# Peptides against a protein of PDB entry 9IZ0: the designs that were tried, part 15

Target 1, 345 residues: chain A of PDB entry 9IZ0
Amino acid sequence: ITCLGSNGHTYKQLVKGGNDDLRQDAVMEQVFEQVNGFLRSYRKTSQRNLSMRTYKVIPLALKTGVIEWVQDTIPLGEYLDSAHKVYHPKEWSLSTCRKLIAEKQMEDLETRLKVYDLVCRHYRPVFRHFFLESYADPVQWFTTQTNYARSTAVASVLGHVLGLGDRHGQNILIDKTSGEVIHIDLGIAFEQGKKLPVPECVPFRLTRDVVDGMGITGVEGVFRRCMEFTLETLRREEDSLLSVLEVLRYDPLFSWLISPLRRMKKQKMQLENFNQPESGNITTDASRDPKIQRNNVSGESEAERAILKVRQKLSSTLSVEASVGELIRIAQDPSYLALMFCGWS

## One batch from the design tools (peptide; made by RFdiffusion4, then SolubleMPNN)

Design b1_p8_8_s1 (from b1_p8_8, 6 letters changed)
Fold by OpenDDE base, seed 5:
Structure b1_p8_8_s1 (fold): chain B 345 residues (1-345), chain A 8 residues (1-8)
Amino acid sequence: as target 1 above (345 residues)
Amino acid sequence: MPTRKVLV
C-alpha cells in the first residue's frame, strides 16, 4: 500500500498476512533500536556511526501487520545473481551450484567439502562490482564501501549474539544510497536456526561475496575492527541488553520456539522460490497447526535458556579480539559452510 | 492461508 502521511509525504508499506507472526520482527526491531542507543553512547562506536539499520513493523493481528518498505534497496541475492551473469557468463549458474550442493546434502563431510570446493571454483564472487557500478565518485565509492563493512560488522555481531537465523541473500537488503545492509524477516532468532532440517552451523553470513564487498582488505580492514568495537559495546551494556530481553520472557505473546511445521516450510519455500521464477500462489492449507498445549513451564524454560545463551556469548572469558577472530574463522570455515543448506549460497 | 505479500 502507499499511504499519504500528515506531513504530505507518501510512504510505501507492505501488508503481510499469513502464517508469520510479525510480533517477532517488531520485537527484534525494538531490540535493535535499544542496541543503537548503546552504540551512540559509546565513543568508539559513535565516532564511526555504527548502527543496525531498522525498519518499522506494526502487528495488527496474530498473523497480519504492516511493514515499512525500505526504499532504494536491493536484495543481496538478487544483485549477486544478476551481476554473476554479467561478470562471469562462462561460469556455472546459481541454480546449477545449488543443485550440486543439494544432491550431496546426505553425504559425508569429505564428499560435501569436495562439492563445495568444486562449486567455489566455478562460481567466483562478484559483490565488489556493486560499489564500482553504483558510485563513480571515488569519495562516494570509499564512503559506501566503508558503510557496508561497518553495517555488516554490526549485523554480524548482533546476529551472533541474538542467534539470528535464515540470513540468506533475499533476507539481506543493500541500500543503494548509503551502501548499508538491512536485515529483514527476523522470524528466526535465539539459535532456532540450529533446529532447522539442515542446521545453521555458522554464527552469521560471511560468504565469499559478503567478503568481496569489503574491498581489498576483506575481513582484516574496517569489518574486524567494527566487530570488535560492537562486541566491546555489547559486553559493556550486557545488563541493559539482558534487561530488555527479560521483558520478552514475560510477554505471553512472544514465541521463543519456531514450530516444527514452520521450520520445514521455511527451508522448503527457499528451495521452491529459487527453482521457479514464476509467481506460483502456493496455497498451503495450514489449518492444522496442532495446538501445542503451551505448558507455560516450557515457554519460560526456553526463554531462560535463550537469555542464558546470550549471556554466554557476551562472556569476557576471551578477549574481544580473540572472540571476534574465532567468529570470523568459523563463519568462513569450509567445513561449516559445506554443511549449510543449498539456499544459503 | 497463503502468505500474500500485498504490494498495493
Scores: peptide ipSAE 0.000, ipTM 0.423, DockQ to the pose 0.066
Fold by OpenDDE base, seed 3:
Structure b1_p8_8_s1 (fold): chain B 345 residues (1-345), chain A 8 residues (1-8)
Amino acid sequence: as target 1 above (345 residues)
Amino acid sequence: MPTRKVLV
């Protein structure tokens, strides 16, 4: 839909209806706005304009709401598929790579690592070209690549701390004007990605293409330093962040658990990606929701566990530099990446 | 991909 604002501007909005609860997205956006307050208050982060890019989500009913349409964006996965065909036309297709990973998804770690390495040799990163194509001016090129590395660093720390899941290339938008990342579809949080049929084993998305977009310094430049400043800020504001999350503990509308329907939908999408090539609108008419009696006692215990896990991730037991170093290591480790869903690559 | 039915 397109709405005319009281200011005379037209706003494109997405009406989402169906089985997805937008209340989780709306809550995560509120948490990001609070974190953006902390990032603006702290000198090291404010001097770098560090922020999580946000968008408005208005839940209207249990399964219906309005989402702000993020203008001038492209999904990372859409760009990468298109760019790979241009820059590496002799390499394997994304569908070939996904098929090979999928065929080995039930095999041992050693076999999965061999296939992941084989795919990596026949599917090289291309995301550096986004900045080279889009920005002919060297100052704009450098600025947008820097903004990408900064926004990816903030999103990576927040994604880890809040346990954001389902971070595939279609749930990450790139702003074509600023170079910043925008994370969408936030309804898998608080480590519920580990409860997917194929568990998410990495703290955040740091695939070869995500690193390639950072330019020649990769993770060892702007990205690492901005992760450190973001984590330092979140550790200082731990009590403030935990207080925001405690309000959600008592929200009867908030779900600390992935819904059985969302789990089943992800399971079907994982299984369908094993068995068929590139065809067809999946209209999942999931019109039969069994009335799940939510045992309230299970919700409070999962909220406590989620908040405790956030506190543990903000622990000062390791230095900021050591903590960020370990997160970057794990997020790039082939032994974890080879365990991911074939659509994660 | 989950097709968000965009009612335009």
Scores: peptide ipSAE 0.005, ipTM 0.418, DockQ to the pose 0.080
Fold by OpenDDE base, seed 4:
Structure b1_p8_8_s1 (fold): chain B 345 residues (1-345), chain A 8 residues (1-8)
Amino acid sequence: as target 1 above (345 residues)
Amino acid sequence: MPTRKVLV
């Protein structure tokens, strides 16, 4: 919809209805605004203007709400698919790469690694070109690439700490004006991504294209240092962050678990993206309501477990540098990326 | 790819 504001400006908004509860997105945006408060209060982060990019979410009902349209953005995965066709027209298509990874999904890790490496050789990173195409001025190019590395670092730390799942290239927007990342579809948090049909095994998305966008330094320099400053800030503000999450523990409307319906919807979407529609009427008789074993795991026990995991991720047992180093290592490890739905780009 | 949840 397009709304006329009281200021005379027109605002594009998404009306979302269906099986997606927008309360999860609205709550995560509130957590990000609180974290942005911490990042503004700390000298090392404020001097770099470190923030999680946020957008407004207004839940109107259990399954309906309004989302702010983030103007001048493109999904990372949309840019990458388009850019690969331009810069590498002789390489494999995204559909070919997906098919080969899917065909080996049930195989051993060694076989999956071989196919991942094969896909990586025939699908090279292109995300550097986003900045080169969009910004003819060298100062603007450098500024936007720096903003990308900074915003990706903040989002990576927050994504890990809050256990944000479903971080595929369509759920990451790039701001074409600032170069900053905007994470959307926040309905999978607190490590519920590990309960997806294809488990999310990385702490955050740090694929070859995500790194390619950081320019010549890759993860070394702006990205690593901004992750360190962000994690240092979150460790300092641990009690404040945990207090914000404890408020959500007592919200009867907040779901600490991925709903069975969301899990099934993500399963269907994963399968549909592996199968081109050969016109087979799979009448999936949707009439087998899987008897929801109400595992009477009280919502409180799952909230407590989620908060405990956040606390564990903020632990000072390792230095900030060691913790960030390990997170970057795991996020780039082929043994995890080969298990992902699209870990090569 | 799961359906675009673009802020559309």
Scores: peptide ipSAE 0.008, ipTM 0.469, DockQ to the pose 0.141; fails the geometry check
Fold by OpenDDE base, seed 2:
Structure b1_p8_8_s1 (fold): chain B 345 residues (1-345), chain A 8 residues (1-8)
Amino acid sequence: as target 1 above (345 residues)
Amino acid sequence: MPTRKVLV
């Protein structure tokens, strides 16, 4: 929809209806706004303008709401698919790469690693080109690439701490003006990504293309240092962050669990939307989600476990540098990446 | 799902 604002400006908005509960997205956006308060209060993060990019979510009903249309953005996955065709026209298509990974999805780790390495040799990173082609001015190029590395660092730390899942390239927008990342579809949080049919085993998305966008330094320099400052800020504000999450423990509308049907649908729909060009309204008849009697006791125990995991991730048992180093290592480890869903990479 | 951004 397009709405006329009281200020005379037109605003595009997304009306989302179906099986997704937008209340989770709205709550996660509220948590990000609080975290942005902490990042503004801390000198090391404030001096770098570190923030999680947010958007407005208005739940209207259990399965319907309005989402702010983030203008001047492109999905990372849409850019990458187009850019690979331009910069590497002799390499394998993304469809070919996904098919090869999918065909080996049930095989042993060694076989999956061999296929992942083979795909990596025939599908090279291109995301550096986003900054080179979009910004003719060297100062603007450097600024936008720096903003990308900064925003990706904030999103990576916060995504790990809150256990954000479903971080495929269509759920990450790039702002074409600022170079900042915007994470959308926040409906998998608190490590519920590990409960998908193909588990998400990485702390955040740090694929070869995500690293390629950081330029010649890769993860070293701006990205690592901004992760460290973000984690240091979140550790300092641990009690404040946990207090915000405790409010959600008592929200009868918040869902700490992804439903089995929603788990299966999310990964199935990732396959179907890649295999069909632009055909027709699939009205998915939403009429048969069995009323999961919310045993309030099971919901509270899952909320408590989620908050305890957040606290554990904020633990000062390891230095900030050691913790960030381990997160970066795991997020890039081929042994985890080769286990991921073919639509995730 | 890529949320089909249906611009209505």
Scores: peptide ipSAE 0.005, ipTM 0.430, DockQ to the pose 0.077

Design b1_p8_8_s2 (from b1_p8_8, 5 letters changed)
Fold by OpenDDE base, seed 1:
Structure b1_p8_8_s2 (fold): chain B 345 residues (1-345), chain A 8 residues (1-8)
Amino acid sequence: as target 1 above (345 residues)
Amino acid sequence: LPERVIRV
């Protein structure tokens, strides 16, 4: 929808109606705003302007709300599909790659690794071209690529700590002006991605294209150091972060659990949207959601478990450098990436 | 989604 504000400005807004509880997005955005406060207070993060990019979410009812349309953005997945066709016209389509991964989804790790490696040889990274095409001035190119690496580092640490799931290329926007990443659709948090039909097994998205966008240094230099400074800040502010999450424990509107119906629908919709040729009518059959009697007792135990898991991820048992090094290793490991849902790649 | 202009 386009809204005319009382100030005479027109605002594009996304009205989302359906099984996505925008209250979860609004709550996660509030957590990110608090974390942005911690990042501004710490010298190492403040000097680099480290922040999680946020967007406005206004929940209107139980399953409806208004989301701010983030201006001057493109979905990462939309850019990558278009750019791959331009730069690698002889390579496989994203459709072919996803099909091959899906056909082997029930096979063993060795078979899935062979298919993932085969797909990787026929679908090369292109995301470096986003910065080369968008910024003719070398200073703007360097600045925007640096902003991308910084924002991706913050989002990667927060994504791990808060257990964000569903980080496919359509849920990550790129700001065409700053090069920063904006994470959207935050309704899978606190490791609930592990409860999807194909479980998520990486701490955050660090695919070959996400790394290619960092330029010639890849994960080394800006990205790694910004992850380290972000994790150091979150460890310092552990009690403050946990206090923010404890407020959410008592929010009767927050859902710590992804519903079984939503689990099935998330990965199924990604497959169905892929198989529909250009006919813009999603008739959502309003199949009656069975009244999930919220057993309040199960929600509190899951909230406590989620907060305990956040505390464990902030543990100082390993150095910041060792912790970040292990996270980067796991997020790039083909043995984990080959196990991801075909629509996540 | 049909672009509805809502005056707020």
Scores: peptide ipSAE 0.005, ipTM 0.475, DockQ to the pose 0.030
Fold by OpenDDE base, seed 5:
Structure b1_p8_8_s2 (fold): chain B 345 residues (1-345), chain A 8 residues (1-8)
Amino acid sequence: as target 1 above (345 residues)
Amino acid sequence: LPERVIRV
């Protein structure tokens, strides 16, 4: 829909109807706005304008809401598929790569590593070209690449701390004006990605293309330093962040658990949406969510476990540098990446 | 949904 504001400007908005609880997206966006407050208050993060890019979500009912249409954006996965065909036309298709990984999904780690390495040799990163082709001015190129590395660092720390899942290339938008990342579809949080049929085992998305977009220094430049400053800010504001999450513990509308049906649907929709651009209103009338009596006792215990896990991730047992170093290592480790869903590449 | 222009 297009809305005409009282200011005379037209705003494109997405009305989403379906079984996705847009309240979870709205809550996570509210948490990001609070974290953006902490990032603005701390000198090391404020001096770098570190923020999580947010979008407006207005839940209208249990199954309907209005989402801000973010202008001048492209999904990371859409750019990468198009760019790979242009810059590496002799390499394998994304569909071939996904098929080979999926065919070995039930095999041992050694077999999955061999297939992952084989795919990586026939599907090379291209995301550096986004900055080279979009920005002819060297100052704009450097600024936008820096903004990308900064925003990716903030999103990586927050994604780890809050246990954000489902970070595939269609759920990450790139702002064509600023180079910043915008994370969408926040419906998997607090490590519920580990409960998917193929468990998520990396702390955040740091695939070869995500690194290629950071330029010649990769993770060892702006990205690592901005992760360190972001984690330092979140450790400083631990009590404030936990207090924001405790409000959600008592929200009867917030779901700390992904339902078994929603788990299966998310991973099936991942398989289906990777084969078709989003032009299908799949009104699958799954009006039979069995009334799982929300035993309030089970929801409170899961909220408490989630908050405890956030506290554990903010622990000062390791230095900020050591903690960030280990997160970057794990997020890039082939032994973890080869275990991911075939659409993760 | 058809593109509806809603005045807000």
Scores: peptide ipSAE 0.011, ipTM 0.478, DockQ to the pose 0.026
Fold by OpenDDE base, seed 4:
Structure b1_p8_8_s2 (fold): chain B 345 residues (1-345), chain A 8 residues (1-8)
Amino acid sequence: as target 1 above (345 residues)
Amino acid sequence: LPERVIRV
């Protein structure tokens, strides 16, 4: 829809209806606004304008709401698919890469690593071209690439700490004006991504294309340092962050668990990306709304477990530098990326 | 690719 604001400006908005509970997105956006408060209060993060990019979500009912249409954005995966066809027209298609990874999904790690390496050789990174194409001015290019690395660092730390799942290239937007990342579809949080049919085993998305966008220094420049400053801020504000999450413990509307229906929807989407449409009418009669008797007792225990995991991720047992170093290592480890749905780009 | 959740 397009709404006329009281200021006389027109705003494009998305009205979403369906099985996606926009209340989870709205809650996660509220958590990000609080974290942005912490990032503004701390000198090391405020001097760099570190923030999680947010968007407005207005839940209207249990399954409907209005989402801000973020102008001048492209999904990372949409850019990468288009750019890969331009810069590497002789390499494999994304569909070919997906098929080869899928065919080996049930095989051992060694076989999965071999096919992942093979796919990586035939699908090279291209995301550096986003900045080179979009910004003819060297100052604008450098500023935008810096903003990308900074925003990706903040999103990576927050994504790890909050256990954000479903971080595929369509759920990450690139702002064409600032180069900042905008994370969308926040309804898989608190490590519920590990309960997907293809479990998420990385702390955040740090694939070869995500790194290629950081320029010549890759992760060792702005990105690593901004992750360190962000994690240092979150460790300082641990009690404040946990207090924000504790409010959600008592929210009867917040779901600490991925719903069976949402899990099935993500399962179907994963399968549809691996199979060409063989027209098998599997009418799974999903019309029976399972009376999810939310036993309030089970929700509280899972909220407590989620908060405990957040606390563990904020532990000062390791230095900030060591913790960030390990996160970057794991997020780039082929042994994890080979297990992912799309770990090569 | 999973559809962008913001395009429906």
Scores: peptide ipSAE 0.007, ipTM 0.530, DockQ to the pose 0.132
Fold by OpenDDE base, seed 2:
Structure b1_p8_8_s2 (fold): chain B 345 residues (1-345), chain A 8 residues (1-8)
Amino acid sequence: as target 1 above (345 residues)
Amino acid sequence: LPERVIRV
């Protein structure tokens, strides 16, 4: 839809109708706005304009809402698929790579590592080209690549701390003006990604293409330092962050668990992405959500476990540098990436 | 699957 604002400007908005609860997205966006307050208050993060890029979500009903249409954006996965075809036309297609990984999904880790390495040799990183082709001015190129590394660092720390899942290339937008990342579809949080049919085993997305966009320094430049400053800020504001999450513990509308229906939908989407070329209009018929009697006792116990896990991730037992170093190591580990649906790009 | 973003 296009809405006319009271300011006389026209705003494109996305009306989402379906099976997804936009209330979880709206709540996560509120948490990000609070975190952005902490990042603005702390000198090391404020001096770098570190923020989680947010978008407005207005839930209208249980499964319907309005989402801000972020202008001048592209999904990371859409850019990467197009760029791989342009810059590496002799390499394997994304569908070929997905098929080979899927065919070995039930095999041992050694076999999965071998097929992952083979796919990586036939599907090389291209995301550096986004900055080189979009920004002819060297100052704009450097600024946008720096903004990308900064925003990815904030999103990586915050995504780890809050246990954000489903971080595939279609759920990460790139702002073509700033180079910043925008994370969308926030309905998998608090490590519920581990309950997906393909379990998420990395703390955040740090695939080869995500790193290639950081330029020649990769993770060792702006990215690592901005992760450190972000984690230092979140550790300082631990009590404030936990207080925000405690409000969600008592929100009867917030879901601490991924619904069985959403797991089945993600399972079906994973299986269908293996069997069909990308053009399948699936009208999922809205047949009968069984009224899951939300056993309030189970919701409170899962909320308490989630908050405890956030506190554990903010622990000062390790230095900020050691904690960030371990997160970067795990997020790039082939032994984890080879277990994922699209860990090579 | 890209959620069918119905642009109205």
Scores: peptide ipSAE 0.006, ipTM 0.501, DockQ to the pose 0.079

